Peptides against a protein of PDB entry 5K2M. Designs and how they scored, part 129

Target 1, 273 residues: chain A of PDB entry 5K2M
Amino acid sequence: MRIGITYTVLRREEMAIKERAGEFGEVVMLHEDDLLFPGNYDLDVVIIRNVSHFKALYTARLFESEGIPTVNSSRLIFEAGDKLFATLRLAGKVPVPEWKAALSEGGALRVPDSLGYPLVSKPVFGSWGRLLAKVNDRDSLEAVLEHRKWMKNPLYGIHYFQEFVEKPGRDIRSYVIGGEFVGAIYRYSNHWITNTARGGKAEPCSDPEVEELSVKAWEAFGEGALAIDIFESEKGLLVNEVNPNMEFKNAARVTGADMAGKLVEYAVEVAKT

## One batch from the design tools (peptide; made by RFdiffusion4, then SolubleMPNN)

Design b2_p20_7_s4 (from b2_p20_7, 13 letters changed)
Fold by OpenDDE base, seed 5:
Structure b2_p20_7_s4 (fold): chain B 273 residues (1-273), chain A 20 residues (1-20)
Amino acid sequence: as target 1 above (273 residues)
Amino acid sequence: SMEELQQKFYEEAPRLEELL
């Protein structure tokens, strides 16, 4: 078996994936600079680890066009990596924060009539809490919308909003690979945006309700490896978002879960189907 | 090393995504 691994930066995750993949077959590391299409790739499966959502999406689709399956698939990357499309999948299966989408400024200005204040403005794409805004009032909403008009990417014209969820100073991040729950962590932060990349403490999360909810959230997509962000709210557990390009360094360290091994095992299964 | 530099960029992940 020949396992490709595409990457932008050789992170601890990519190193761990490479090491574990070597136990199952020949490993071919493919930096973004090595990728030209159409190409003659002799690979049974490719693990997609490109940092950019769009580069990951296109890389997956390009390998698929040559008959090489990918983990994650281009379909999963597309649906899970877009916050609105992910919400559409999730909302039919699991509790999610109340949300609204608007396709115009005039539509966006009516969102508070349904969600009230405070609300959260999110771009449909992007990582690490980038361009998240807590909107407390009308003036703040108008300011966010005005700034969006000057943003170059047309996707910033898709206005996605959630209710503001009061959290107990932490979020949950869980991991589901091939339908199997692998582990979960609490991410602590005093800021309303909880992100471990911003120096948040991580602790193991052992909660059967989180495990059950995480599997159900994965089932909304039905394939691949997902990180799942869950809020603890007054309404109970809410699935906020999923990530098809999972970072797991902190989670693996804190839980001891073999996330890299589980990802490789799943990729090997995909290669055999 | 190149790996150490890459790891530093990963720790500064928001900046790395801005470069892509």
Scores: peptide ipSAE 0.014, ipTM 0.531, DockQ to the pose 0.047
Fold by OpenDDE base, seed 1:
Structure b2_p20_7_s4 (fold): chain B 273 residues (1-273), chain A 20 residues (1-20)
Amino acid sequence: as target 1 above (273 residues)
Amino acid sequence: SMEELQQKFYEEAPRLEELL
């Protein structure tokens, strides 16, 4: 078994994946600078750990074009890494925050007619709460839309909105790999954007409802390794988003779950299919 | 600390994705 690991930065996650992969076979670390295609890669599977969503997507697709399966697959990265595409998958299987998508300013201006205020404006791509806006009124909506017009990337013209979910000062991040629930954490924040990247406290989450919902959310995609962001709302648990390029250092530390090992085990399974 | 480095990475990560 020859396991490739693509990476941009050797983080704790990549180090853990490398270490665990070494128990299953030969490990080939592939920095982004090493990736040239077409290439002569002798690999049974590649674990995709590129930081950039787009680099991860293209890297996965390039390996797949050479007959090498990837974890995650380019299909999964594509569908799960876009907030709107992910919502489309999730909405058919699990409770999600109420959402609207508009393809024009004129369409976006009508979103409050159905969702009301406050709204959350999200770009369809990006991480760490970038360009998330709580839209409390018409003036704020107009401002967000005006700014989006001047953004260079045409994907900013895809207007994705959610209802504002009142959270109990925390959210849940769960991890499902190969359909198996691996673990979950609470992420505490005093800000409406809960992100551990912004200095939030993490605590273990042991909730059977979270576990069941997380597995169902994963089943909406049906493959791979996903981090799943869940809100505790007055309406119950809502699946907010998924991440096909998950960070798990904090979750692994807090829960004691061997997320790196589970990821490698799944990659080895994929290599054998 | 590794935690400080990680926090800095997360703070800089938005810039890293734009650079990447």
Scores: peptide ipSAE 0.013, ipTM 0.498, DockQ to the pose 0.039; fails the geometry check
Fold by OpenDDE base, seed 2:
Structure b2_p20_7_s4 (fold): chain B 273 residues (1-273), chain A 20 residues (1-20)
Amino acid sequence: as target 1 above (273 residues)
Amino acid sequence: SMEELQQKFYEEAPRLEELL
């Protein structure tokens, strides 16, 4: 078996994936600079670890066009990596924060009529809480919308909003790979945006409800490896978003779960189907 | 190594997507 691993930066995750993949076959590390298409890649499967959502998406699709399956698939990356598209999948299966999408400023200005304030404005793409805004009032909404007009990427014209969920100073990140719950962590932060990349403490989360909800959230997509962000709300657990290009070094460290191994095992299974 | 440098950079700059 020949396992490709695409990457932008050799992070701890990519090193762990490489190491574990070596137990199953020949590993071919493919930096973004190495990727030219069409190409004659002799690979049974490719694990997609490009940092950029779009680079990951296109890389996956390019390999798939050559008949090489990817983990994650371009379909999964596309649907899970877009916050709005992910919400559309999730909303049919699991509790999610109340949300609205608007395709114009005029539409966006009406969002508070249904969701009230405070709101969270999210770009449909991007990582690490980038360009998340807590919108407390109309003036803030108008400011966010005005700024969005002048952003060069047309995707900023897709206005995605959620209700603001009061969290108990933490959120949950779970990991589901191939439909198997692998582990979960609490991410602590005093800021309403919880992210371990921002220096938050992580602790193991052992909650059967989280496990069940995480699997159901994964089933909304039905394939691949996902990190799942869950909020603890007054309404119960809410699935906020999923990430098809997950970081897991902190979760692996804290839980002891072999996330890299599970990812590789799943990729090997995908290669055999 | 370049790998070590990349790892260090990732640890120090977690918002790699903003920097790359």
Scores: peptide ipSAE 0.014, ipTM 0.518, DockQ to the pose 0.044
Fold by OpenDDE base, seed 3:
Structure b2_p20_7_s4 (fold): chain B 273 residues (1-273), chain A 20 residues (1-20)
Amino acid sequence: as target 1 above (273 residues)
Amino acid sequence: SMEELQQKFYEEAPRLEELL
């Protein structure tokens, strides 16, 4: 078996995936600079580890056009990597924060009539809490909408809002690969935007309700490897978002779970189907 | 090595992943 691994930066995750993939066959590391299409690649499967959402999406679709399956698939990257499209899948299967989408400024100004304040404004794309805004009042909403008018990417004109969820100084990140729950962590932060990459402490999460909810959230998409962000709210557990380009170094370290091995095993299964 | 530089860069500047 020949396993491709596409990457932008060789992180701890990519090193672990490379090492585990070597146990199953020949490993071909493919930096973004090495990718030209059509390329006549001799590969049985490609593990997509590009950092950019759009580069990952197009890389997956380009390999698929040559008859090479990818983990994750371009379909999954497209649907899970967009916060609105992910919400549309999740909302039919699991509890999610209350949300509204508007396609104009005039529509966006009416969102508080249904959701009230405070709100969270999110771009439909992007990671690490970039361009997240807590909107407490009308003046703040008008300011966010005004700034969006001057952003060059037309996707910033897609207005996605959630209710503000009060969290107990932490959130949960779980991992589901090929429908199997692999592990979960608590991410601690004193800021309303919780992210371990911003210096938050991580601890193991062993909760059967988190495991069940995580599997159900994965089933909304029905394929691939997903990181799942879950809030602990007064209403119970809420699935906030999913990530088809998961980082797992902190989760693997804290839980001891072989996330890289599970990802490679799933890629080998995909190659055989 | 280039691998060591990339790993160090990822550890020190994780926000740069969003710029790529």
Scores: peptide ipSAE 0.015, ipTM 0.549, DockQ to the pose 0.044

Design b2_p20_8_s1 (from b2_p20_8, 8 letters changed)
Fold by OpenDDE base, seed 2:
Structure b2_p20_8_s1 (fold): chain B 273 residues (1-273), chain A 20 residues (1-20)
Amino acid sequence: as target 1 above (273 residues)
Amino acid sequence: DDKEIIEKELEEEELYGPPE
């Protein structure tokens, strides 16, 4: 078994994946600078750990073009890594925050007619809460839309909105790999954007409802390794988004779950398929 | 912090394109 691992930066996660992969076979670390296509890669599977969503997507697709399966697959990265596309998958399977998408400023200005205020503006791509805006009123909406016009990436012209969900000072991040629930954590924050990188604490989440919902959310995609962000709302649990390029160092630490091992095990299974 | 560096780099790429 030859396991490739693509990466941008050797984070704790990549080191853990490397270590665990070594138990299953030969590990080939592939920095982005090492990736040229078409190539002759003697690999049975590649674990995709590129930081950039698009780099991860294209890397996965490029390996697949060489007949090498990837974890995650380019399909999963594409569908799960776009917030709108992810919502489209999730909405048919699990409760999600109410959402609207608009393809123009004129359309976006009508979103409050359906969602009301406050609402959340999200870019369809990006990580770590970048360019999330709580939109409390018309003036704020107009400001967000105005700023989007001057952003160079045309994807900022895709206007994705959610209802604002009041959270109890935390959210839930769960992990499902190969359809198996691996673990979940509460992420505490005093800010409406919960991110452990912003000095939040994490605690284990042991809730059967979270586990069930997480698996169902994963089933909306049907493959791979996903981190799943879940809100505790007055309406119950809502699946906010998923991440096909998950960070798990904090979750692994807090829960004791062998997330790296589970990821590698799944990759080995994929290689054998 | 490595994350902050990555976030900044990704933000710059997403907003402005790759650095010249």
Scores: peptide ipSAE 0.017, ipTM 0.544, DockQ to the pose 0.374
Fold by OpenDDE base, seed 5:
Structure b2_p20_8_s1 (fold): chain B 273 residues (1-273), chain A 20 residues (1-20)
Amino acid sequence: as target 1 above (273 residues)
Amino acid sequence: DDKEIIEKELEEEELYGPPE
């Protein structure tokens, strides 16, 4: 068994994955600078750990073109890594925040007629709460839309909005790998954007309802390794988003779950199919 | 470390826009 691991930065997660992969076979670390295609890669599976969503997507697709399966697959990265496409998969399977999508400024200006205020503006791509805006009124909406006109990436012209969910000073991040629930954490923050990268604290989450919901959310996609962000709302649990390029160092530390091992085990299973 | 990653992602995203 030869296991490739693509990466941009050698983080704690990549180190853990490398270590655990070594127990299952020969490990080939592949920095982004090492990747040229078409290539002659002697690998049974590749674990995709590129930081950039797009680089991860293209790297996965390029290996697949060489007949090498990837974890995650390019399909999963594409569908789960786009907030709108992920919402489309999740909707009808699990509870999600109310949402609207508009393809023009004129359409976006009508979103409050349906969602009301406050609402949240999200880009369809991006991580760590980047370019999230709480929109409290018409003036704020107009300002967000005006700024989007000057952004270079045309995807900023895809206007995705959610209802503002009042959270109890925390949210939940769960992990499902190959359909198996691996673990979950609470992320605490006094800010409406809850992110451990912004100084939030993490604690173990042991809730059967979270476990069940997380598995159902994963089943909406039907493959791979996903981190799942869940809100505790007045309406109950809501699946906010999923991440096909998951960070898990804090969750692994806090829960003691062998997330790196589970990821490698799943990759080995994928290699054998 | 996380900040550097975010900055790098932002730099890469700027490259995917239409040329000026």
Scores: peptide ipSAE 0.017, ipTM 0.562, DockQ to the pose 0.318
Fold by OpenDDE base, seed 1:
Structure b2_p20_8_s1 (fold): chain B 273 residues (1-273), chain A 20 residues (1-20)
Amino acid sequence: as target 1 above (273 residues)
Amino acid sequence: DDKEIIEKELEEEELYGPPE
């Protein structure tokens, strides 16, 4: 078994994945600078750990084009890594925050007619809560839309909105790999954006309802390794988003779950399929 | 570490635009 691991930065996660992969076979670390295509990599599977969503997506697709399966697959990265595409998958299987998508400013201005205020404006791509805005009124909506007009990336012209969900000062991040629930954490924050990358405390989450919902959320995609962000709302648990390029160092530390091992085990299974 | 990753990703996003 030859296991490739693509990466941008050698983080704790990549180190853990490397270590566990070594138990299953030969490990080939592939920094982004090493990736030239077409190539002859002689790998049975590649674990995709590129930081950039787009680089991860293209890397996965490039390996797949050479007959090498990837974890995650390019399909999964594509669908799960886009907030709107992910919502489209999730909405059919699990409770999600109410959402609207608009493809123009004129359309976006009508979103409050359906969702009311406050709204959350999200880019369809990006990490760590970048460009998330709580939109409390018309003036704020107009301001967000005006700024979006001048952003260079055309994807900023795709307007994705959610209802603002009142959370109990925390959210939940769960991990499902190959359809198996691996673990979950609470992420605490005094800010409405609870992402631990911006500062926050993580604690173990042991809730059977979270576990069940997480697996169902994963089943909306049907493959791979996903981190799943869940809100605790007055309406119950809501699946907010998924991440096909998960960070898990804090979750692994807090829960004691062998997330790296589970990821490698799944990759080995994929290689054998 | 997280800051550096964020900065790099932001840089990449700023460079991403429509194909010419």
Scores: peptide ipSAE 0.015, ipTM 0.542, DockQ to the pose 0.388
Fold by OpenDDE base, seed 4:
Structure b2_p20_8_s1 (fold): chain B 273 residues (1-273), chain A 20 residues (1-20)
Amino acid sequence: as target 1 above (273 residues)
Amino acid sequence: DDKEIIEKELEEEELYGPPE
């Protein structure tokens, strides 16, 4: 078994994946600078760990074009890594925050007519709560929309909004790999953005309802390894988003779950399919 | 470490595609 691992930065996750992959076969580390296509890659599977969503997406698709399966697949990265596309998958399977999408400023200005205030403006891509805005009123909405007009990436012109969900000072991040629930954590923050990368604390989450919901959320996509962000709301658990390029260093540390091992095991399974 | 990753990801995402 020859396992490729693509990466941008050798993080704790990539080191753990490399180490665990070495137990299953030969490991080939592939920095982004090493990637050139078309190429003659002798690999049975590639674990995609590029930092950028788009780099990950294209890397996966390029390997697939060479007949090499990837974890995650380009299809999964495409659908899960876009917040709007992910919402479209999730909404039919699990409870999600109320959402609206608009394709113009004029459309976006009408979103509060449906969602009310406060609402959350999200880019359809990005990580670590980047460019999330709690929009409390019309003035704030106009400001967000104005700023979006000056952003270079045209995807910032895709206006995605959610209802603001009041959280109990935390959210949940769960991990499902190959349809198996691997673990979950609470992420604590006094800020409405609870991402641990922004200084949140993590604790183990042992909740059967979270486990069940996480698996259902994964089933909306039906493949791969996903981190799943879940909100505790007055309406119950809501699946906020999923991440096909998951960080798990904090979750692995806190839960003791072998996230890297589970990912590698799944990759090996994919290679054999 | 996290800051550097965020900055790099941001740069890559901002450069993706033509301007509006």
Scores: peptide ipSAE 0.016, ipTM 0.545, DockQ to the pose 0.360

Design b2_p20_8_s2 (from b2_p20_8, 6 letters changed)
Fold by OpenDDE base, seed 3:
Structure b2_p20_8_s2 (fold): chain B 273 residues (1-273), chain A 20 residues (1-20)
Amino acid sequence: as target 1 above (273 residues)
Amino acid sequence: MDEEIIEEELRREEEYGPPA
């Protein structure tokens, strides 16, 4: 077994994945600077750990074009890494926050007629709560839309909105790999944007309802390794988003779950199919 | 390490535009 690992930065996650992959075979670390295509790669599977969504997507598709399976697949990265495409999959299987998509400014200005205020404006791509805006009124909506016109990437012209969900000062991040629930954490924050990278406390989440909902959310995609973001709302649990390029250092530390081992085991199973 | 990742992502945003 020859296992490739593509990466941008050697994080604790990539070190753990490398160590566990060494138990199953030869490990080939591939920094982004080492990747040229077409290439003669002698690999049975590649674990994709590129930080950029688009670099991860294209890297996966390039290996697949040479007959090498990837974890995650380019298909999963594409569908799960876009917030709108992910919502389309999730909405058919699990409760999600109310949402609207508009393809023009004129369409976007009518979103409050359906969702009311406050709203959350989200880009369809991006991580760590970047370019999230809480929109309380029409003046704020007009300002967000005006700023989007001057952004260079045409994807900023895809207007994705969600209802504002009042959270109990925390959210939930769960992990599902190959259809198996591996763990979950609470992420505490005093800000409406919850992110552990911004100094939030993490605690173990042992809730059977979270486990069941997380597996159902994974089944909306049907493959790979996903981190799942869940809100605790007055309406019950809501699946907000998924991440096909998960960080798990804090979750592994807090839960004691062997997330790196589970990811490698799944990659080895993918290599055998 | 989390700060280093954020700084490198922010640096990449400056170099390549917002991380698409």
Scores: peptide ipSAE 0.009, ipTM 0.561, DockQ to the pose 0.229
Fold by OpenDDE base, seed 4:
Structure b2_p20_8_s2 (fold): chain B 273 residues (1-273), chain A 20 residues (1-20)
Amino acid sequence: as target 1 above (273 residues)
Amino acid sequence: MDEEIIEEELRREEEYGPPA
């Protein structure tokens, strides 16, 4: 078996995936600079580890066009990596924060009429809480919308909002690969944006409700490897978002779960189907 | 993400616009 691994930066995750993949077959590391299409690649499967959502999406689709399956698939990356599209999938299966989408400034200005304040403004793409805004009032909403007009990417004109969920100083990140719950962590932060990359502490999360909800969230997509962000709210657990380009170094360290191995095992399974 | 990756992504965002 020949396993491709596409990457932008050789992170701890990519190193772990490479190491584990080497136990299953020949590993071909493919930096973004190595990717040319059509390329006539001789690979049985490609693990997509590009940092950019869109580069990951297009890379996956390009390999698929050559008959090479990818983990994750371009379909999954497309649907899960867009916060709005992910919400559309999730909302039919699991509890999610209340949300609104608007396609114009005029529409966006009416969002508080439905959701009230405070709101969370999110870009439909992006990671690490980038361009997340807690919108407490009309003035803040107008400011966010004004700034979005000057952003060059047209996707910033897609206005996605959630209710602000009061969290107990933490959130949950779980991991589901091939429909199997692999593990979960609590991410602690005193900031409303909880991200371990910004100095948050991580602890193991062992909660059967989290496990069940995580699997159901994965089933909304029905394939691949997903990190799932879950909020503890007064309404119970809410699935906030999913990530098809999951970071797992902290979760693997804290839980002891072989997330890299599970990802490779799933990729090997995909290669055989 | 590690600070270095965040910086590189931020740099790419500054150079190319936010990673779509």
Scores: peptide ipSAE 0.014, ipTM 0.558, DockQ to the pose 0.260; fails the geometry check
Fold by OpenDDE base, seed 1:
Structure b2_p20_8_s2 (fold): chain B 273 residues (1-273), chain A 20 residues (1-20)
Amino acid sequence: as target 1 above (273 residues)
Amino acid sequence: MDEEIIEEELRREEEYGPPA
């Protein structure tokens, strides 16, 4: 078994994946600078750990074009890494926050007719709560839309909105790999954007409802390794988003779950199919 | 994410647009 691991930066996650992969076979670390295609890669599977969503997507697709399966697959990265595409998968299987998509400013201005205020504006791509806006009124909506017009990337012209969900000062991040629930954490924040990257506390989450919902959310995609963000709402648990390029350092530390091992085990299974 | 990685990704986004 020859396991490739693509990466941008050697984080704790990549180091853990490397270490665990070594128990299953030969490990080939592939920095982004090493990735030239077409190439002669002698690999049974590649674990995709590029930080960039698009680099991860293209890297996965490039390996797949050479007959090498990837974890995650380019299909999964594509569908799960876009908030709107992910919502389209999730909405048919699990409860999600009420959402609207608009393809123009004129369409976006009508979103409050359905969602009301406050609503959340999200880019379809991006991490760490970047360009998330709580839109409380018409003036704020107009301001967000005006700013989006001047953003260079055309994907900022895809307007994705959710209802604002009141959360109990935390959200849940769960991890499902190969259809197996691996663990979950609470992420505490005093801000409406719950992100552990901004100094949030993480605690273990042991809730059977979270586990069941997480697996169902994963089943909406049907493959790979996903981090799943869940809201505790007055309506019950809502699946907010998924991440096909998960960070798990904090979750692994807090839960004690061998997330790196589970990821490698799944990659080995994929290599054998 | 580590703050350093976030800063680097933000920097890359400023330089190259959204994380390509």
Scores: peptide ipSAE 0.008, ipTM 0.548, DockQ to the pose 0.285; fails the geometry check
Fold by OpenDDE base, seed 5:
Structure b2_p20_8_s2 (fold): chain B 273 residues (1-273), chain A 20 residues (1-20)
Amino acid sequence: as target 1 above (273 residues)
Amino acid sequence: MDEEIIEEELRREEEYGPPA
């Protein structure tokens, strides 16, 4: 068994994955600078740990073109890493925040007619709460839309909105790998954007409802390793988004779950199929 | 490390524009 691991930065997650992968076979670390395609890679599976969503997507697709399976697959990275496409998968399977998509400024200006204010503007791509805006009124909506016109990436012209969900000063991040619930944490923040990267505290989450909902959310995609962001709302648990490029160092530390081991075990299973 | 990675990604976005 030869296991590739692609990466941009050697994080705690990549170190843990490397260590655990070494128990199953030969490990080949592949920095982004080492990757050239087409190439002759002697690998049974590749674990994709590129930081950039698009680099991860293209790296996965390039290995797949060489007949090498990836964790996650390019299909999963594509569908789960786009907030709108992820919402389309999740919708009808699990509760999600109310959402609207618009393909023009004129369409976007009508979103409050259905969602009301406050609402949240999200780019369809991006991590760590980048370019999230709480839109409280018409003036703020117009400002967000005006700024989007000057952004270089055409995907910023895809307008995705959610209802603003009042959270109890925390959200939930759960992890499902190969259909198995691995663990969950509470992320505490006084800001409406909960992110552990912004100094949020993490605590273990042991809730059977979270576990059940997390597995159902994973089943909407049907493969791979996903982090799942869940809101505690007045109307119950809502699946906000999923992440196919999951960070888990804080969750692993807090829960004691062997997330790196579970990821490697799943990659080994994928290599054998 | 997460903050450092975010800062590096932000730096790259500033230098090269938002990742296409």
Scores: peptide ipSAE 0.008, ipTM 0.552, DockQ to the pose 0.267

